# Ledger of designs, part 1: peptides against a protein of PDB entry 5ONS

Every score and structure here is a prediction.

Target 1, 181 residues: chain A of PDB entry 5ONS
Amino acid sequence: MFKKFDEKENVSNCIQLKTSVIKGIKNQLIEQFPGIEPWLNQIMPKKDPVKIVRCHEHIEILTVNGELLFFRQREGPFYPTLRLLHKYPFILPHQQVDKGAIKFVLSGANIMCPGLTSPGAKLYPAAVDTIVAIMAEGKQHALCVGVMKMSAEDIEKVNKGIGIENIHYLNDGLWHMKTYK
Unless a header shows other numbers, all headers, positions and changes below count from the first letter of the chain.
Peptide ipSAE is a variant of ipSAE made for these designs: the mean of its two directions, with the distance scale d0 fixed at 1.0 Angstrom where the peptide's residues are scored. Compare it only between designs on the same protein; published cut-offs may not carry over.
A fold fails the geometry check if it doesn't show the stated peptide or something in it is severely misdrawn.

## One batch from the design tools (peptide; made by RFdiffusion4, then SolubleMPNN)

Design b1_p8_1_s1 (from b1_p8_1, 4 letters changed)
Fold by OpenDDE base, seed 5:
Structure b1_p8_1_s1 (fold): chain B 181 residues (1-181), chain A 8 residues (1-8)
Amino acid sequence: as target 1 above (181 residues)
Amino acid sequence: DVSDEYKD
């Protein structure tokens, strides 16, 4: 989603949200990420304005005090930014790729099944379409936010093809955006 | 920065 993204070229405008809209978004976030509920008032304090940065390709980024928190495309599901995920690593279920997969993930490639079933990888139960944090063998922080294209069970059984779609990865265009005020 | 974690 952000492989060719550039803040200067791909941001259209920024709007401040009304209270009612913010409440609706918070409810959506809790539905998607139940574990975030106790932390949402800390992540999005009531006293702080919430903004949407509108980008090309129908991408919207939710921000508070310039911090990039979540993004979505074409009114689809919200994804946490890696920067938020690093602060709250528990808001997504995890999958772990082996060391050999790291360079491919960081190039924006989708995660292939063998990278999730090989020694050094850790595959946890997850249904298709689940948004997941991609961890890496020997590393502490997530390097990617992805979407399960197969269930964990099918990844183990088939062990071929795209297991997880790469949505947002370390050092992509969104990562380099850092903040927006 | 987390990026440093993934450097050689």
Scores: peptide ipSAE 0.654, ipTM 0.954, DockQ to the pose 0.917
Fold by OpenDDE base, seed 3:
Structure b1_p8_1_s1 (fold): chain B 181 residues (1-181), chain A 8 residues (1-8)
Amino acid sequence: as target 1 above (181 residues)
Amino acid sequence: DVSDEYKD
């Protein structure tokens, strides 16, 4: 989603959201990520304005105090940014790729099944279409936010093709954006 | 930052 993203070229505008819209978004976030509810008040304090950075390709980035928190495309599901996920790693279920897959993930490549079933990888139960944090062998922080294209069960059985779609990864255009006020 | 963790 952000492989060729550049703040200067791909940001269209930034709008401050009305209170009613913010309430709706918070409810959506809790529905998507139930575990975030106890933390939402410190992630999005009531007294702080919430902004949407509108980008090309129908991408929207939710920000508070300049911090990039969540993003979505075409008003689809919200994804946490890696920067937020690093602060609250429990927001998403995890999958772990082996060491050999790291360079490919960091190039924006989708995650192939063998990278999730090989020694060094760890595959946890997850349904298709689940948004997941991609961890890596020997590393502490997630390197990617992805979407299960197969269930964990099918990844193990078939062990061929795209297991997880790469949505957002370290050093992509969103990562380099860092902040926006 | 975290990018340093993945410098190989």
Scores: peptide ipSAE 0.653, ipTM 0.954, DockQ to the pose 0.915
Fold by OpenDDE base, seed 4:
Structure b1_p8_1_s1 (fold): chain B 181 residues (1-181), chain A 8 residues (1-8)
Amino acid sequence: as target 1 above (181 residues)
Amino acid sequence: DVSDEYKD
């Protein structure tokens, strides 16, 4: 989603959300990520305005105090940014790729099944379409936010093709955006 | 920085 993203070229505008819209978004976030509920007031304090940075290709980034928190495309599900995920790593279920997959993930490549089934990888139960944090063998922090394109079960059985779609990865355009006020 | 964690 952000492989060729550049803040200067791909950000269209920024809007401040109304209170009612914010409440709706918070409810959506809790529904998507139940574990975030106790932390949501910390992540999105009531006193702080919430903004949407509108980008090309129908990408929207939810921000508070300039921090990029979540993003979505075409009013689809919200994804946490890696920067938020690093602060709250429990927001997403995890999958772990092996060391060899790291360089490919960091190039924006989708995660192939063998990178999730090989020694050093850890594949946890997850349904298709689940948004997941991609961890890496020997690393502490997630390097990618992805979406299961196959269930974990199918990844193990088929073990070919795209297991997880790479949505947002370390050092992509969103990562380099850092903040937006 | 997490970026450093993934640098060779």
Scores: peptide ipSAE 0.656, ipTM 0.954, DockQ to the pose 0.928
Fold by OpenDDE base, seed 2:
Structure b1_p8_1_s1 (fold): chain B 181 residues (1-181), chain A 8 residues (1-8)
Amino acid sequence: as target 1 above (181 residues)
Amino acid sequence: DVSDEYKD
């Protein structure tokens, strides 16, 4: 989603959200990520304005105090930014790729099944279309936010093709945006 | 920065 993203070229505008819209978004976030509910008041304090950075290709980034928190495309689901995920790593279920897959993930490549089934990888139960945090062998922090394109079961059985779609990865255009005020 | 964690 952000492989060729550049803040200067791809951001259209920024809008401060109304209270009612914020409430709706918070409810959506809790529905998507139930584990975030106890933390949502500190992530999005009531006293702080919530803004949407509107980008090309119908991408929207939710921000509070300049911090990039979540993003979505059209009517699709919200994804947490890696920066938020690093602070709250539990808001997504995890998958772990092996060491060899790291360089490919960081180039924006989708995650192939062997990178999830090989030694050093850890594959946890997850249904297709689940948004997941991609961890890596020997690393502490997620390097990618992805979407399961196969179930974990199918990844193990078939073990070829795209297991997880790469949505947002470390050092992509969104990562380098860092903040927006 | 987490990017340092993934440097070669």
Scores: peptide ipSAE 0.652, ipTM 0.954, DockQ to the pose 0.930

Design b1_p8_1_s2 (from b1_p8_1 with F2V A3S)
Fold by OpenDDE base, seed 3:
Structure b1_p8_1_s2 (fold): chain B 181 residues (1-181), chain A 8 residues (1-8)
Amino acid sequence: as target 1 above (181 residues)
Amino acid sequence: DVSEEYED
C-alpha cells in the first residue's frame, strides 16, 4: 500500500474530525480490536483533536497530536501503523516469519507459505482475512502489518503460494512519514 | 529506532 508513497506527492489534505465522527471511529476500532478498549483513552485522549490525512488512492491516516495511529483504504478496515503497534503489540494477533524471509518482507513482498512453516517461523491459528502483526525470528518488534490470505491451517496443509499479504512494512513510505501536524 | 533492529 505504501511502497511508492511519499508525503509530499501523495498527501492531498488534512481535516479535523467532528466529535460525532470521532465517536463513530472509536466504536469501529473497538469492534475490530476488542483488546484496545482499555487503552483507547490513552491512545486517543478526549481533549485532543483527531485528524484525518487524506492521501491518493483513497488512503486515510488517522492522527492525534501528529502521531500516525491507524490507516485505511477505500473506507475498508482500519490497520494500526507499525509505530502504534510497537507501543501496543497486543493489538493484533501475531505470526512469525523465519530469518530468511525478512529481506523480502522489507522489500514489500507478500509472505509465502514456506516462510511461515519453516524452522524459525511460528504459525498461530488465524482465519483468512485476519489482520496480523508479522514478527521475525530473533527480533523483538514487528516488521510488517499483513492480512491472512489463507487460514493458518491451510498454510500448513498447502504450504504453497501467498500466505499473508504485505500491507505496511518497516521503512515503507508510511514509516518514513513519521509524524504529521 | 526499530529500523536499527533490522539493519543486520
Scores: peptide ipSAE 0.655, ipTM 0.952, DockQ to the pose 0.867
Fold by OpenDDE base, seed 5:
Structure b1_p8_1_s2 (fold): chain B 181 residues (1-181), chain A 8 residues (1-8)
Amino acid sequence: as target 1 above (181 residues)
Amino acid sequence: DVSEEYED
């Protein structure tokens, strides 16, 4: 989603949200990520304005105090940014790729099934379409936010093709954006 | 920065 993204070229405008809209978004976030509920007032304090940065390709980024928190495309599901995920690593269920997959993930490639079933990888139960944090063998922090294109069960059984779609990865255009006020 | 964790 952000492989060719640049803040100067791909940001259209920024709007400040009304209280009612913020409440709606918070409810959506809790629905998507139930475990975030106890932390949402810390992530999005009531006293702080919430903004949406509107970008090309129908991408919207939710921000508070310039911090990039979540993003979505075409009114689809919200994804946490890697920067938020690093602060709250429990927001998403995890999957772990082996060491050999790291360089490909960091180039924006989708995660192939063998990279999730090989020694060094860890595959946890997850349904298709689940948004997941991609961890790496021997590393502490997530390097990617992805979407399960197959269930964990099918990844293990079929072990061929795209297991997880790469949505946002370390050092992509969104990562380099850092903040927006 | 976390990016350093993945640098050579």
Scores: peptide ipSAE 0.657, ipTM 0.952, DockQ to the pose 0.941
Fold by OpenDDE base, seed 4:
Structure b1_p8_1_s2 (fold): chain B 181 residues (1-181), chain A 8 residues (1-8)
Amino acid sequence: as target 1 above (181 residues)
Amino acid sequence: DVSEEYED
């Protein structure tokens, strides 16, 4: 989603959300990520305005105090940014790729099944379309936010093709955006 | 920085 993203070229505008809209988004976030509920007031304090940074290709980034928290495309599900995920790593279920997959993930490549089934990888139960944090063998922090394109079970059985779609990865355009006020 | 964690 952000492989060729550049803040200067791909950000269109920024809008401040009304209270009612914010409340709706918060409810949606809790539905998507139940574990975030106790932390949501910390992540999105009531006193702080919530903004949407509108980008090309129907990408919207939810921000508070300039921090990029979540993003979505075409009014689809919200994804946490890696920067938020690093602060709250429990927001997403995890999958772990092996060392060999790291360089490919960091190039924006989708996660192929062998990178999730090989020694050093850890594949946890997850249904298709689940938003997941991609961890890496020997690393502490997630390098990617992805979406299961196959169930964990199918990844193990089929073990070829795209297991997880790479949505947002370390050092992509969104990562380099850092903040937006 | 997490980016440093993934640098060679």
Scores: peptide ipSAE 0.660, ipTM 0.953, DockQ to the pose 0.931
Fold by OpenDDE base, seed 2:
Structure b1_p8_1_s2 (fold): chain B 181 residues (1-181), chain A 8 residues (1-8)
Amino acid sequence: as target 1 above (181 residues)
Amino acid sequence: DVSEEYED
């Protein structure tokens, strides 16, 4: 989603959300990520305005105090930014790729099944379309936010093709945006 | 920065 994203070229505008809209978004976030509920008032304090940075290709980034928290495309599901995920790693279920997959993920490539089934990888139960945090062998922090394109079960038994779609990865255009006020 | 964690 952000492979060739550039803040200067791809951001259109920024709007401050009304209270009612914020409330709706918070409810959506809790529905998507139940584990976030106890932390949501910390992540999005009531006293702080919530903004949406509108980008090309119908991408919207939710921000509070300049911090990029979540993003979505075409009013689809919300994804946490890696920066938020690093603070709250439990928001998403995890999958772990092996060392060999790291360089490809960081180039924006989708995660292939062998990178999830090989030694050093860790594959956890997950259904198709689940948003997941991609961890890496020997690393502490997630390098990617992805979407399961196969179930964990199918990844294991088929073991070829795209297992997880790469949505947002470390050092992509969204990562380099860092903050927006 | 986490990017340093993934530097070669």
Scores: peptide ipSAE 0.660, ipTM 0.953, DockQ to the pose 0.934

Design b1_p8_1_s3 (from b1_p8_1, 5 letters changed)
Fold by OpenDDE base, seed 5:
Structure b1_p8_1_s3 (fold): chain B 181 residues (1-181), chain A 8 residues (1-8)
Amino acid sequence: as target 1 above (181 residues)
Amino acid sequence: DVGDEYKE
């Protein structure tokens, strides 16, 4: 989603949200990520304005005090930014790729099944379409936010093709955006 | 920076 993204070229405008819209978004976030509910007042304090950064390709980024929190495309599901995920690593269920898959993930490639079933990888139960945090063998922080294209069960059985779609990865255009005020 | 752990 952000492989060729650049803040200077791909951001269109920024709008401040009304209270009612913010409440709706918070409810959506809790529905998607039930574990975030106790932390949402800390992540999005009531006293702080919430903004949407509108980008090309129908991408929207939710921000508070310039911090990039979540994003979505074409009014689809919200994804946490890696920067938020690093602060709250429990927001998403995890999957772990082996060491050899790291360079491919960091190039924006989708995660192939063998990178999730080989020694060094850790594959946890997850259904198709689940948004997941991608961890890596020997590393502490997530390097990617992805979406399960196969269930964990099918990844193990088939062990061929795309297991997880790469949505947002370390050092992509969104990562380099850092803040927006 | 968190990204440093992924540098070769």
Scores: peptide ipSAE 0.524, ipTM 0.923, DockQ to the pose 0.860
Fold by OpenDDE base, seed 2:
Structure b1_p8_1_s3 (fold): chain B 181 residues (1-181), chain A 8 residues (1-8)
Amino acid sequence: as target 1 above (181 residues)
Amino acid sequence: DVGDEYKE
């Protein structure tokens, strides 16, 4: 989603959300990520305005105090940014790729099944279309936010093709955006 | 920065 993203070229505008819209978004976030509920008040304090950075290709980034928290495309699901995920790693279920897959993930490549089934990888139960945090062998922090394109069960059985779609990865255009006031 | 964790 952000492989060729550049803040200067791909951001259109920024709007401050109304209270009612914020409430709706918070409810949606809790529905998507139930574990975030106890933390949502500190992630999005009531006193702080919530903004949407509107980007090309119907991408919207939810921000509070300049911090990029979540993003979505069109009216699809929200994804946490890696920066938020690093603070709250439990927001998403995890999958772990092996050491060899790291360089490919960081190039924006989708995650192939062997990178999830090989020694050093850890594959946890997950249904297709689940948004997941991609961890890496020997690393502490997620390097990617992805979407399961196969169930974990099918990844193990078939073990070929795209297992997880790479949505947002470390050092992509969104990562380098860092903050937006 | 987490980026340092993934430097070669």
Scores: peptide ipSAE 0.526, ipTM 0.924, DockQ to the pose 0.895
Fold by OpenDDE base, seed 3:
Structure b1_p8_1_s3 (fold): chain B 181 residues (1-181), chain A 8 residues (1-8)
Amino acid sequence: as target 1 above (181 residues)
Amino acid sequence: DVGDEYKE
């Protein structure tokens, strides 16, 4: 989603949200990520304005105090940014790729099944379309936010093809957009 | 930065 993204060229405008819209978004976030509810007032304090950075290709980035928190495309599901996920790693269920897959993930490649079933990888139960944090062998922090294209069960059984779609990864255009005020 | 742990 952000492989060729550049803040200077791909940001259209920024709007400050009304209170009613913010309440709706918070409810959506709790529905998507139930575990975030106790932390949401910390992540999005009531006293702080919430803004949406509108980008090309119908991408929207939710920000508070310049911090990039969540993003979505075409008003689809919200994804946490890696920067937020690193602070709250429990927001998403995890999957772990082996060390050999790291360079490919960091180039924006989708995650193939063998990278999730090989020694060094860890595959946890997850349904198709689940948004997941991608961890890596020997590393502490997530390197990617992805979407399950196969269930964990099918990844183990079929073990070929795209297991997880790469949505947002370290050093992509969104990552380099550190803040927006 | 967190990205440092992925530098080779």
Scores: peptide ipSAE 0.520, ipTM 0.923, DockQ to the pose 0.903
Fold by OpenDDE base, seed 4:
Structure b1_p8_1_s3 (fold): chain B 181 residues (1-181), chain A 8 residues (1-8)
Amino acid sequence: as target 1 above (181 residues)
Amino acid sequence: DVGDEYKE
């Protein structure tokens, strides 16, 4: 989603959300990520304006105090940014790629099944379309936010093709954006 | 920075 993203070229505008809209988004976030509920007031304090940075290709980034928290495309599901995920690593279920897959993921490549089934990888139960944090062998922090394109079960059985779609990864355009006010 | 974690 952000492989060729550049803040200077791909950001269209920024809007401040109404209170009612913020409430709706918070409820949606809790629905998507139930574990975030106790932390949501910390992540999105009531006193702080919530903004959406509108980008090309129907990408929207939810921000508070300039911090990029979540993003979505075409009003689809919200994804946490890696920067938020690093602070709250529990908000997504995890999958772990082997060491060999790291460079590919960091190039924006989708996660292929063998990278999730090989020694060093850890594949946890997850349904198709689940938003997941991609961890890496020997690393502490997630390097990617992805979406299961196959169930964990099918990844193990088929073990070919795209297991997880790479949505947001370290050093992509969103990562380099860092903050936006 | 977490980015450094993945730098060679």
Scores: peptide ipSAE 0.525, ipTM 0.923, DockQ to the pose 0.903

Design b1_p8_1_s4 (from b1_p8_1 with F2V A3G)
Fold by OpenDDE base, seed 5:
Structure b1_p8_1_s4 (fold): chain B 181 residues (1-181), chain A 8 residues (1-8)
Amino acid sequence: as target 1 above (181 residues)
Amino acid sequence: DVGEEYED
């Protein structure tokens, strides 16, 4: 989603959200990520304006005090940014790729099934379309936010093709954006 | 920096 993204070229505008819209978004975030509920007050304090950065290709980034928190495309589900995920690693269920897959994920490649079934990888139960944090063998922090294109069960059985779609990865255009005020 | 964690 952000492989060729550049803040200067791909941001269209930024809008400040009304209180009612913010409430709706918070409810949606709790529905998507139930574990985030106790933390939303410090992530999105009531006194702080919430903004949407509108980008090309129907991408929207939710921000508070310049911090990039979540993003979505075409009004689909919200994804946490890696920067937020690093602060709150429990927001997403995890999957772990083996050491050999790291360089490919960091190039923006989708995660192939063998990288999730090989020694060093850890595959946890997850349904198709689940948003997941991609961890790596021997590393502490997530390197990617992805979406399951196959269930964990099917990844193990078929073990061929794209297991997880790479949505946002370390050092992509969104990562380099850092903040927006 | 998390980037350092993934440097070669």
Scores: peptide ipSAE 0.522, ipTM 0.925, DockQ to the pose 0.841
Fold by OpenDDE base, seed 3:
Structure b1_p8_1_s4 (fold): chain B 181 residues (1-181), chain A 8 residues (1-8)
Amino acid sequence: as target 1 above (181 residues)
Amino acid sequence: DVGEEYED
């Protein structure tokens, strides 16, 4: 989603949200990520304005105090940014790729099944279409936010093809957009 | 930094 993204070229405008819109978004976030509810007032304090950075290709980035928190495309599901996920790693269920898959993930490639079933990888139960945090063998922090294209069960059984779609990864255009005020 | 974590 952000492989060729550049803040200077791909940001259209930024708007400050009305209170009613913010309440709706918070409810959506709790529905998507139930575990975030106790932390939401810390992540999005009531006293702080919430803004949306509108980008090309119908991408929207939710920000508070310049911090990039969540993003979505075409008003689809919200994804946490890696920067937020690193602070609150429990927001998403995890999957772990082996060390050999790291360079490919960091190039924006989708995650193939063998990278999730090989020694060094860890595959946890997850349904298709689940948004997941991609961890890596020997590393502490997530390197990617992805979407399960197969269930964990099918990844183990079929063990070929795209297991997880790469949505947002370290050093992509969104990562380099550190803040927006 | 997390970026440094993945430099090696």
Scores: peptide ipSAE 0.524, ipTM 0.925, DockQ to the pose 0.742
Fold by OpenDDE base, seed 4:
Structure b1_p8_1_s4 (fold): chain B 181 residues (1-181), chain A 8 residues (1-8)
Amino acid sequence: as target 1 above (181 residues)
Amino acid sequence: DVGEEYED
């Protein structure tokens, strides 16, 4: 989603959300990520304006105090940014790729099944379309936010093709954006 | 820094 993203070229505008809209988004976030509920007031304090940075290709980034928190495309599900995920790593279920897959993930490549089934990888139960944090063998922090394109079960059985779609990865355009006010 | 974590 952000492989060729550049803040200067791909950001269209920024809007401040009304209170009612913010409430709706918070409810949606809790629905998507139940574990975030106790932390949501910390992540999105009531006193702080919530903004959406509108980008090309129907990408929207939810921000508070300039911090990029979540993003979505075409009003689809919200994804946490890696920066938020690093602070709250429990927001998403995890999958772990082996060391060999790291360089490919960091190039924006989708996660292939063998990178999730090989020694050093850890594949946890997850259904198709689940948003997941991609961890890496020997690393502490997630390097990617992805979406299961196959169930964990099918990844193990088929073990070919795209297991997880790479949505947002370390050092992509969103990562380099850092903040936006 | 996470960026450094993934640097070679």
Scores: peptide ipSAE 0.524, ipTM 0.926, DockQ to the pose 0.832
Fold by OpenDDE base, seed 2:
Structure b1_p8_1_s4 (fold): chain B 181 residues (1-181), chain A 8 residues (1-8)
Amino acid sequence: as target 1 above (181 residues)
Amino acid sequence: DVGEEYED
């Protein structure tokens, strides 16, 4: 989603959200990520305005105090940014790729099944279309936010093709955006 | 720095 994203070229505008819209978004976030509920008040304090950075290709980034928290495309699901995920790693279920897959993930490549089934990888139960945090062998922090394109069960059985779609990865255009006031 | 974590 952000492989060729550049803040200067791809951001259109920024709007401050109304209270009612914020409430709706918070409810949606809790529905998508139930584990976030106890933390949502500190992630999005009531006193702080919530903004949407509107980007090309119907991408919207939810921000509070300049911090990029979540993003979505069109009216699809929200994804946490890696920066938020690093603070709250439990927001998403995890999958772990082996060392060899790291360089490919960081180039924006989708995650192939062997990178999830090989020694050093850890594959946890997950249904297709689940948004997941991609961890890496020997690393502490997620390097990617992805979407399961196969169930974990099918990844193990078939073990070929795209297991997880790479949505947002470390050092992509969204990562380098860092903040937006 | 997470970036440093993933340096070569």
Scores: peptide ipSAE 0.528, ipTM 0.927, DockQ to the pose 0.824

